# Ledger of designs, part 198: peptides against a protein of PDB entry 5H65

Target 1, 294 residues: chain A of PDB entry 5H65
Amino acid sequence: QYLERTPLCAILKQKAPQQYRIRAKLRSYKPRRLFQSVKLHCPKCHLLQEVPHEGDLDIIFQDGATKTPDVKLQNTSLYDSKIWTTKNQKGRKVAVHFVKNNGILPLSNECLLLIEGGTLSEICKLSNKFNSVIPVRSGHEDLELLDLSAPFLIQGTIHHYGCKQCSSLRSIQNLNSLVDKTSWIPSSVAEALGIVPLQYVFVMTFTLDDGTGVLEAYLMDSDKFFQIPASEVLMDDDLQKSVDMIMDMFCPPGIKIDAYPWLECFIKSYNVTNGTDNQICYQIFDTTVAEDVI

## One batch from the design tools (peptide; made by RFdiffusion4, then SolubleMPNN)

Design b2_p24_5_s3 (from b2_p24_5, 16 letters changed)
Fold by OpenDDE base, seed 2:
Structure b2_p24_5_s3 (fold): chain B 294 residues (1-294), chain A 24 residues (1-24)
Amino acid sequence: as target 1 above (294 residues)
Amino acid sequence: MEFKPLSEEELELLRALDAYIRAE
């Protein structure tokens, strides 16, 4: 039902944990650069991680490309395999496994590719033509996910990552448990392979000021606050621009705070131990700025 | 909307977030 707004000065005097509805101005925020605010979060163990850089992925896939695909694992009931030999000095072997649906090869836009020995560039090219791609390696008895430090699933420009701590990887044949082998829903793929999917999140620190007091509140949100998915923003210039515009609107440079727009949001307080000190911190939750601007 | 009491699990998440941000 209706929740009364609480002034920051009152909140600052209260014990945690509590939840509040507030109306405040965004005095400042960090990090200032959008790409620095996008992180990966595990919903189970709550670890936060950086989104791997292209260079990191290059190394992982380069290492994977040094391994020769096992011929014994090619052409199963689950997938048809095609092997290429590169024209380099060593003749690198690249295997692409086309996952079948009930023994039938689906349309290209519905076909999951398992790529073994591919470079990042090659994988990206294939993901643009075939929407769903999983980087794999030859295990002892089956194909296996290559490395959880790399995406377990690439769909278009979206890289899906899994938590190393919480995941208990299962072999590729476990994809057989999926009744629908055409849509390739990330969560379903993850479940079949024993992966706990990481969530893309915006992680920011807001300094809020309502004229009665000032407090810092953290923002950790996937797609509600900006109404823009954190999972897509890094690969879309227009989305990046939109987020920047929103932040610029709430915290315009060169303008005094008294002219800033008001932000209505919800915050929750909680206790933390920082060294020898116990302190109260705050987090913004269940807030959409597009609806809360006044 | 009504406020719900914070669970211990939720508090763990928040503390993890705090630790991460402070480490940056």
Scores: peptide ipSAE 0.256, ipTM 0.800, DockQ to the pose 0.732
Fold by OpenDDE base, seed 1:
Structure b2_p24_5_s3 (fold): chain B 294 residues (1-294), chain A 24 residues (1-24)
Amino acid sequence: as target 1 above (294 residues)
Amino acid sequence: MEFKPLSEEELELLRALDAYIRAE
């Protein structure tokens, strides 16, 4: 239950793997920019990848918008379809499919929209109004998810992504398996469509110093360390400010490390191979700054 | 809090993380 603190100098002399409770100061950290620390992680294959940028999504949706919706896939028992022709020179066709709950259209805030041929801007506008949006395309026999490189589900400002490696996509009609077609829980949607959801994580490197030694440790955390969800931070200025404030508190600029606050945390050591060199690395785990500041 | 032995799966994750970070 209780674990005695171990000085970094002692830890640095020990073989891995081991777990430690430490008390140290955050001498420095990287990356310095918050948006660079937010990644997507697959809980199954452990793939780490960048969160797609707006430009990446623009390309995907622009490509999708060049495709004409299949009229034969419109208006099923699962959804009612509406088609728009844009006023631009090309006259792009956009299909919005409103998913029904037991044959009845839910309220807008509970209605899942399947968008076919929409741009990122259009999709975002609709997601703000209807909350839940899935970008889709016309398949051979059914609507299908547009692209796993783009969100499989957009809820408000939250983009939900799936793992290309682990997912085995199923057609949209598999949403019929969901009893509740109003709440649209991301995990349930993912399961119905054969998607393994990716997790937003903070990925950072901390340089820790307790006066006896200096140790570099990684942080990979979704919402525990900062008590702020990595899934929301990119789209929320206030959350970003909060993270910045926390980091400034532990690693204040312009003052000596002697004045830094102490950070209590848990770290685990592990062996890695870097080319021909075997190294011991460290990761912070099960740590919440709000509870571990001394 | 009690420490639990690291599983092979956890070690795999850690190594993957290390590799990813080093590549950046």
Scores: peptide ipSAE 0.222, ipTM 0.765, DockQ to the pose 0.699
Fold by OpenDDE base, seed 5:
Structure b2_p24_5_s3 (fold): chain B 294 residues (1-294), chain A 24 residues (1-24)
Amino acid sequence: as target 1 above (294 residues)
Amino acid sequence: MEFKPLSEEELELLRALDAYIRAE
């Protein structure tokens, strides 16, 4: 079944679900602020949630920092432990566990650090130096992931999050199941620890107009639409500027829509029930924006 | 270009997306 370009007016009259190829102008979009469009999505339960803000993480790590590392859990076959006591009035103890590869400490840039009792600032400093960091806490018999509300893995400036609903956390010793303890692939770490990793996605609503009709279509995309990873955009000013430029190109402020460039994209329709109302919604899919005005 | 029908799983995802956006 070959799909030709379909006018929006025709689409608006058709039942769902269907898929369409369209050519339309981006009349408007929301949210206007890029950071508001970046969300975390669970591929299993499909829950969408906000990316935790720095302030949120501060609270979590501050709370974790009030807990004293259990001496019994230090220095196992999996990791070597170092303990620091802060020079403040409380004498907070911070434990850093260096994960070994086959009993040998790898190079610093390949070494996974388990941080126990660290603040966000301290964790960030360590992640910059060692790349891979997991915030942990002392459990009853083993180290455990600190909190799924915080990243389960920090690599450089990338925060990897897990789904609270779908994850069944396992203790840190389960990292032993990983044959390669140097690359620390997020998905592998997640699997070992029973974590369902969340995906960074752009979530936006596009108002599309082709002159025959107007419809709203949702965009949920990780890296295809803009050819920019949602996982990196929040921490990269240049990427943010690029996305903004793309959006400004398709929807330039202060210019009449007649002068807007055409957007070629695919949309799919689907039925949703809102109370007693049956509605048809649309989503943009399998679309990469092109920098053209045709 | 030929499209395949949407799976039930995909529909669930889309509906979840709609619900989320509407709640914003």
Scores: peptide ipSAE 0.276, ipTM 0.813, DockQ to the pose 0.698
Fold by OpenDDE base, seed 4:
Structure b2_p24_5_s3 (fold): chain B 294 residues (1-294), chain A 24 residues (1-24)
Amino acid sequence: as target 1 above (294 residues)
Amino acid sequence: MEFKPLSEEELELLRALDAYIRAE
């Protein structure tokens, strides 16, 4: 498992594609703001997109809350429906559909809720109590996913998103295809509903310097580099602080690079065409942050 | 760990990443 380290000066002279083990200092990185580094990535079309902001979700769910649940779609073999009418807000109707497993309502920690007309706050509260929540709307013949611009599945504080380009949404009754209606694995839910799930990734550009040379390498990683899931970091202040601490440790402000800790990582080179020019780029892969022994 | 050649799929991903980052 041991691989010999290659100095950056040697790497910079070599053709791509190749893979290397390196030891370098993190001279600088971008973006500097953590929330700007967390993206959603489609494993199918490779599209990268921003994680929707809370304000964006508020708008989506507010719009959904203006729609009245269709009575004809309530209480099917798949789910039992409960309807609430708010006293204020012009009598807003909220429908909660409790998905059954073999005709039986599961425990809260195993329950999937379909929420129709709920606000973001209400949905989040429900997702904290119940295992899984799917925002839905009344379609013509069945409940449908509300909007892929919003999470298709909320589990606790984790928001699962789908790719608008690659997904071909299917109606909620397709959840019947799931034999196990208690675990509600995001990938299984996505498959049943025709959703290509997006992956949370840290996307950053690292400027690496080992004293022999300097190169830029991209980081696109879900949970290995920081040992912190990108899917959870935006909703957890402690995790955010941890990532910030790590970055400050490797790239501390106000001190010279000579005092920076060494970073061991793997990088791979690849060719990119920019117009008529060929450029070699680098990406960090299969790397967990660790300090080298001085 | 053992290095293996990059597949075309992996290269496409990398190039997509590059394009995205450069656009920002």
Scores: peptide ipSAE 0.294, ipTM 0.837, DockQ to the pose 0.720

Design b2_p24_5_s4 (from b2_p24_5, 14 letters changed)
Fold by OpenDDE base, seed 3:
Structure b2_p24_5_s4 (fold): chain B 294 residues (1-294), chain A 24 residues (1-24)
Amino acid sequence: as target 1 above (294 residues)
Amino acid sequence: MEFKPLSEEELELLRSLHKYIESE
């Protein structure tokens, strides 16, 4: 049950793949800025990608707003539709479809909105009032998800994204397959629409030093390492401060490494090939940081 | 806790991560 710690000097001499329990100091890490470390990861194809920036979303929704909602797709058994025409934006039409539960409109906090033609600002306003929002567009026969480059589901301040490579999108009417049309669980929505949801992950490179040796280890983690969800950190100032505090604790600026706290973690080694070069890499796994005594 | 051998799938994930990081 108990695993002995292995010094880094011994690890550096061993062949991969292997797994180790280590105790080391965090000499340095990259990237230094938190927002640069948060990525989207596909659990199926393992593709990593950047979280779209506000500017990226603005472009997508602006493009979507140039399309006129199809009147034939309004007011189905699944949803009731309301249409607005803007006054100072060339009469842009915005459609909001309120998804019904068994033919009845649910309360605002349980209602899913399908937004067609809305700007990012408008979508955000609606998501604040109505917890769940899906950006959509008019397809040939049904409403469809607007773009997988944008969130397929917005809940509060959380943006849920899907993998373009692995997803096989289905039309919005497939939401009918959901028995519960009030909770709007992201995984259930994704399944109904044929989406492989992406996972928010922290991606960082740690330089670890235990006094016997130095090695670099990658961190890819969703919510275990910091005990903070990567999916929430970008939109929560307090969570950001917490992560920064943790990193400053383990790697305090202006202080010599001798005074750094010890980090206990698990790492796994593996072989990688870069052209003709073969090297051993390391990744941190199954690790939760805690306050250590200096 | 006991260590289990890394699966090919896990190795693929790790190598994918390495490739991504090195490309940045």
Scores: peptide ipSAE 0.390, ipTM 0.883, DockQ to the pose 0.711
Fold by OpenDDE base, seed 1:
Structure b2_p24_5_s4 (fold): chain B 294 residues (1-294), chain A 24 residues (1-24)
Amino acid sequence: as target 1 above (294 residues)
Amino acid sequence: MEFKPLSEEELELLRSLHKYIESE
C-alpha cells in the first residue's frame, strides 16, 4: 500500500511511537569507519557487543593451547581423533577431532573439525581447508566448547558467535542429535550445543535532512539496507568497498547537500529516557538503499 | 506496505540500541 511521505518538520512535532515514510538527504553519518559500525546482536536479550578483534581471539586460543587434550575423550563414535605435538620449544599438544557421519568420515568440504589446543592461526588454516571448525576443550566427561568469547563455529572466513547471557552450553556429544552431519548449518549446531547465536548487524546513526527539518535516525540492520551481509563485510574487501561507495554516493564528501541524492526510507519514532530527560528517537526500518535512490 | 504497531519487545530492542549507541 502507498504511504504518503511526511516532511521531517511535521514528524518532529508529533508524539511517539509512530511510523513514517520519508524522503530526505543523508547530511552525515556515524561512525565514519565501517568496521566500527559492525556489531554483534543477541535476538533474545538484545545485547549489543563488539565483534572480537584478532587480539582478543589470540588470547583465548593461546590460553586454550596451554591445555593438554584428554586422551580419554579421543576417538568416540562421533569423531576420530588425531593429535600432533608441535616442534617448537613449547611442544604443544593439538588434537583435531574429525566428526563422522554415520561412522564414516566425510569429505573435507563437508567435514566438521573439533580443534583442541590450536592457535588462532592454526584454526584459521584448518577452517580454510575444511568446511567447519569448532574450537573445543576437554571437559570432565566430554569435549566442550572452548569459550563463547570466541567463535563457536568457523566456516571459511565467517566467525559465528554465541550469546554468553542466553546460552546454556551442552557438551559436544549433543551433536549426535543432528541428522545431517555434512551441512553443519550454524543454527542447527548452535541449537545442539545450547547456544543462542549472535547476529552481525550494522549499527549507524544517520542525520537526515529534507529541507524542512533535521533529525537523527539509527540504523540496525543485518543484510537488508545495503543488501550486503554484516556477517561477511569484515572479511571481504570488495564488500567493504561496496558499502563505502554507497555511503559516498548518499553523502559525497566536499559537495554541498543540495547536490546529494534523495533517500527514501521508513523511520519509526519511540520514547526513551535519558537520565531525567525524556526524548524521542528514530530508527530506520524496512529500507533497502538500492531500491530507494531517487 | 502496512505499518504495524510497535510491540513491547520491539520497544525494548530500540531502547537497548539507543542505550548502546549513547554509551559509545
Scores: peptide ipSAE 0.389, ipTM 0.881, DockQ to the pose 0.719
Fold by OpenDDE base, seed 4:
Structure b2_p24_5_s4 (fold): chain B 294 residues (1-294), chain A 24 residues (1-24)
Amino acid sequence: as target 1 above (294 residues)
Amino acid sequence: MEFKPLSEEELELLRSLHKYIESE
């Protein structure tokens, strides 16, 4: 388990690919704002995407709300449907489909709701009360996922997204393939619906300095580095504060680098070609932040 | 912990990350 620590000056002279254990100070990092560091990553095609903003979702759900639920698709063996008509002059119809487990409605905390025509606000309210919510629309023969630009599954405050490039969407009746229709695991839901789920990751660039050399290393991590899930941080002020505190600790503003704490981590080097230019890049891996206590 | 050589798949991931970051 013990690996010899390598100084950055030595690493900078070596060819890639290699892996190292290092001890360095975080001279600087980017992006500086936490919300900019949280991204969505596809494990299949490796595409990185921005997490949609509330405004983006508002538009998607508003557009979806302009469509009328198809009465022919209501009340199947899979779900019981309830329709609401809003009190506004337009009379917007909202359909909520309660997914049954072997013909029986589960408890509210175990129930999956399929929401058709709901606004973001309405969906969020329901997701806070019920276990899981899937925004859907009426397809030709079945309910279908509304839009992969929006969450395919909302559980509490967590939004689960799918990759548009890699997903081959299947209709909602494919949820029948799930044996347990009370524990709605995001990966299982995704698999049933032909979705490749995206992963929340922190994406940052660290400038590391150990006094012998300086190198730039990328961080892409979901929950190990900060011991805070990237999937939850955007919706939790306390978690955001914690991450900010950690970064401020390692890279305190207005203080000389000599006073910075030491960061122990693992980095791997790899080659990147940019035209005729060959470059060695570095990435942090298998690291949990901790102040080196001597 | 044991260091393993980087696979082509892993390299693809790393390069994708690099490309993304540099394009921002």
Scores: peptide ipSAE 0.386, ipTM 0.881, DockQ to the pose 0.747
Fold by OpenDDE base, seed 5:
Structure b2_p24_5_s4 (fold): chain B 294 residues (1-294), chain A 24 residues (1-24)
Amino acid sequence: as target 1 above (294 residues)
Amino acid sequence: MEFKPLSEEELELLRSLHKYIESE
């Protein structure tokens, strides 16, 4: 059924939960900085968390680099191993395990590398060259994922993260369950390793004003609203600029709201209890701004 | 467009989001 637009003043008077089609202006939004709006979301437990920063990853990989690769775990049917010793005073050991497909090493661009003892810099360099990298450590009987606080898979510049709460990690040999050991689809890798992959999402608060009323609505979206994947925006300057341009278009700085464009969108209301008060909140859903500009 | 009723799971998601945002 076609839904008519409902004025905000009417919505504000109604009980939740309900869903509405609205036409409003974006008076303001939070956060203002794009990088602050990109979060990681677990589809299972629904927890939201920050995307780890480079500094955070440095620490994790530095700690991992203090461990010596177990020689007994090198060169299995799944992977061929190569060991490097750094020239620094400590002589750090770094192991790179090249995952084979049916006993054969794939082409470099299709080869998954398991890196043990590598620094963030080294891992990033290898991921750029070989596309797919998993940071690992030596377990008791097999290689294991290094740390879910770090990416479980790095493909180029994209970091894939897993949920600590929901994941039940399995050893690296479980990658054997993958029939195709060349494409290294993140979801497949995650499944093999018992990881619940986190989703990159835009998380924002919009203040919407249609002239009859004002309400705040949350946005949590991975790729629909901006038609830009949240998973790619942090590492792509052009995509960042695009998002910024979109936001500036709807909420231009230095311009009065009367001149703002209209935003067509869907919102849903729901009840929340915080402290002593029950309140109604609103969420934007099923909305693409590129198609909803009036 | 016809709206689908809000599920309990979706409510949980929304409330989780609310909690997260309000905690910032």
Scores: peptide ipSAE 0.390, ipTM 0.881, DockQ to the pose 0.728

Design b2_p24_6_s1 (from b2_p24_6, 14 letters changed)
Fold by OpenDDE base, seed 3:
Structure b2_p24_6_s1 (fold): chain B 294 residues (1-294), chain A 24 residues (1-24)
Amino acid sequence: as target 1 above (294 residues)
Amino acid sequence: SSAQQQLLQQLLELDEEERKKEAE
C-alpha cells in the first residue's frame, strides 16, 4: 500500500508497530567495514551467524582429512568413486565421488562432487572445474555431510551454509530423491539432505537524519538494498567496490552532511523488550538504493 | 579413468606440490 512520506520527528513520537516512508540523509553507518556487515541468517530460528573465515574452514577440512574413507561406501549407484593417496608426509587418503545422473556420469559443468578428505585448497580448485562440491565423511552406512560449520555445497566461489539448530541431517543417498542431478539447485540439495539453508545478509545500522530528527534504523537485507547479493560480495572484488561506492556516495567522507544526498527508504517500527525496558526500534525494508541522487 | 578423473588427479597433485613448496 502507498505510504506518505513522514518526517523523522513525527515518527519518533509515534507508537509501534508502524510502517513509514522517509527521506533522510545517512549521517553514519555501522559497521564501517563491509566484511563485518555480511552475516548468515536462518529464516526459521532467526539466528545470525558470522560467515566462517578461511582459517576456520581450513581447520574443519584438516580434521576431516584425518579420517580414512570407508571402502565399503565407494562406488554406489549414486556415484563413482576415485581414491588418491597424497604424496605428502601424511599420505592422506582423498576420496572423490562423482555423482551420476541415472547411472551416467555427467559432464564436469553438470557434475556434483562429494569430497572426502580434501583440503580447502583442493576443494576450491575442484569447485572451479566442476558444477558443485559437497564435503562429506564416511558414516556407518553411508556418506554424510562433513560438518555444518563448513559449506554443505560449494558452487564456484559461492559457499552455501546450513543452520545447525534447525537442520536434521540425512545421509547422502537422499540425493537420489532428486530427479535432476545436473543443475544442483542449492535449495533442492538442502531439502534432500534435511538442511535449512542460511541466507547471506547485509547487517548494518544506519543513522538517519532529515533535519527534523535523528533515527537509527536496522538494515538486514540479502540482495534488494544494494541490488548486490550478499552471498557473492565477499568473494568478488568488483561487487565489494560497488557496495563501497554506494556507501561513499550516501555518506561521503570529508564533507559536511548538508552536502549528503537524500536517501528514500521504507522503515518499520517495532517494540523490543530488554528486561524492564521497552524500546521502539526501526528496520529498513523493501528498499532499493537508486543510483540517481535526489 | 575418465577425463574428469584425470583432471582431478592433476589438480590434486598440483596442490600437493604447492604444499610441499610452502613447507620448505
Scores: peptide ipSAE 0.070, ipTM 0.725, DockQ to the pose 0.013
Fold by OpenDDE base, seed 4:
Structure b2_p24_6_s1 (fold): chain B 294 residues (1-294), chain A 24 residues (1-24)
Amino acid sequence: as target 1 above (294 residues)
Amino acid sequence: SSAQQQLLQQLLELDEEERKKEAE
């Protein structure tokens, strides 16, 4: 959709809601740290959550590893189970359930693993060899998702999370409803398990200045703005460097704003009411930063 | 598949060995 450029001074005088195309300089942004800008967003309740740190996951999986897999839940029509007892002094039992497709075990690159008792390190290693990994625990009658505070699905280095508020967890046997048990699409898995998947988003506040005016615009974007998936950036140093480079390019430290490159954006205005106070806010949308900044 | 199970076993064993080394 094509829009004519509108100066910020004009935008600031107009009522919301409206959409604009702007050309402005990024005077400043917050938060400054990349890891603070990556959040998990629920598309249903719109709650923003922090991405769990490895330390948090370690605790969750360590706790799970203290639980003994229920023998009664092993080897169903859905999956074949294998139990390993660690050689350490604790003798930790790890259960891995290989999900079958029509009674046949798929190839590793198509196979979903259900794991109970595994550490984060073990799970991560497995996720690099198999299609997907779901951390599970033994429920009363079926395997269940371990904890929504941890990923419900791990594919390679991608950790998929679910909303605790909006999800109504269903047992693992509900994966039977999936016709395709080879691709393991996260949304399909989530649906089968009653999970509302969270979305990785970059959340930032941009202070934009085009010389005619200054306004703050909110950025909440998954993969369009930087053309870098928010879901991957935390697990990839190169992607992190790329984002940092982009931000430094548009907002270089120690440099006067006059030397800043121009940023072309689409912004939409919207009304926010807090009691008797009516405020117009702005959000960046449908914007991709140009590779070549003019 | 026995191959997959064997691979899994190897991965788990390697992880244990690594953890032991880190603990030393």
Scores: peptide ipSAE 0.057, ipTM 0.717, DockQ to the pose 0.013; fails the geometry check
Fold by OpenDDE base, seed 1:
Structure b2_p24_6_s1 (fold): chain B 294 residues (1-294), chain A 24 residues (1-24)
Amino acid sequence: as target 1 above (294 residues)
Amino acid sequence: SSAQQQLLQQLLELDEEERKKEAE
């Protein structure tokens, strides 16, 4: 969508909602740390939440590891089960269920594992060797997802999370509804299990200055702004460096703003009501900056 | 199936050994 450029001073005088094309310098941005800018967003309830840290996951999986797998739920038409007893002092039991495709075990790179009692370290190692891993627990009549506070699906280094508010969890046997039990598309898995998948998003606030005025614009974007998926950036050092380079380019440290490059972007204004106070806010949309950097 | 189980066993055993080393 094409819009004529509007100076910030003019925008600041106008009522919302409106859309603008602007040319401004990025005076500053927050948060400064990339990992603080990556959030999980629900497409239905629009709740933003933090990406769980390793420490958070450790606690969840440690708790899960204290539970004994139910023998009655092992070896179904959907999966073959193997029980492992750890050699540590506690001798915890870990159950791994290999999901079958039409009664046949797929190759490792196509195989989904359901794991009971695994630690984060173990799960991560398995996720690098098998297609996917789902942390599960023994329910009353079937295996169930362990906890929505943890990933419902791990593929390589990608952790897929679900919305606690919007999800209505179903038992693991609902994976039978999937015709293709080799590709394990996250959205399909989520649908089968009654999960509303969360989306990784970059969440930032930009302070923009074009010399005529200054305004703050909100950025919530999954993969368009940086042309880098928010879902991958936390686990990829190269992608992190790329984002940092982009931000440093537009907002270079130790340099006066007069020397900053111009940023062209689209912003939309909207009204926010806080009690009796009405405020106009701005959000960046339909903007890609990576093309100018890469 | 056997290969997968062997791999799993190997991975789990390695993890346990690593944890033991870290605890020492």
Scores: peptide ipSAE 0.051, ipTM 0.712, DockQ to the pose 0.014
Fold by OpenDDE base, seed 5:
Structure b2_p24_6_s1 (fold): chain B 294 residues (1-294), chain A 24 residues (1-24)
Amino acid sequence: as target 1 above (294 residues)
Amino acid sequence: SSAQQQLLQQLLELDEEERKKEAE
């Protein structure tokens, strides 16, 4: 769809909903710190939540590590189990279940591990050697996902989270429904386990000024705006630096707004009702700034 | 395979050693 450029002063006078193409300067933005702008979004219930911090995960896995693996659930047709006893004073039991493909243990780079009683550090180390790791616990009749507050799937440095509200968890044996037990596609794993995957998103508010008017526009985007995946930015210093550079380019510190570059983007207006008050809000959509920066 | 299990054991043992060093 083609949209003509509309000045902000005209937009501010119009009713919602409408779509606009604008050219404006980024006067300011919030939050200023990148880590505060990365959230998890549910595509079904649309709830936004914070990405768990390492400290949060430590607590969850520490609690899980206090539980003893159920011997009755070890060594099924789906997985082979190995029990490891720590040399620490507590003698903690860690169960690692190697998921088999058609009864055969796959190579490490294709193997899914189910970890029972592992710490965050241990899980992270394993995730660097094996294809995927799922933190689990012993249920009544089967292994179960440990906690949706923690990742349901870890692949390398990528943590996949599920929505607590929308998910209806199923036991680990439901992984049998997957014909291919080597690729471990996150969406497939989630479907098998009854999980609604959350999406990493950048959430920011831009104050835009084109000289005719000023408006605030909301940004919620996974990988289009910066052409950098929100799912990877928290674990990659170079990606973080890139995002910061982009923002500094559009909103350079210590420089007057007159010298700011122009930002071209699409915004849509929408109505928000807060009690008896009706407000028009704006959201950025279908916009990529990386091409403009280069 | 036994090789994967051995690797697992090595990784877990290494983690314990590192934690011991941090505690000292």
Scores: peptide ipSAE 0.050, ipTM 0.710, DockQ to the pose 0.013

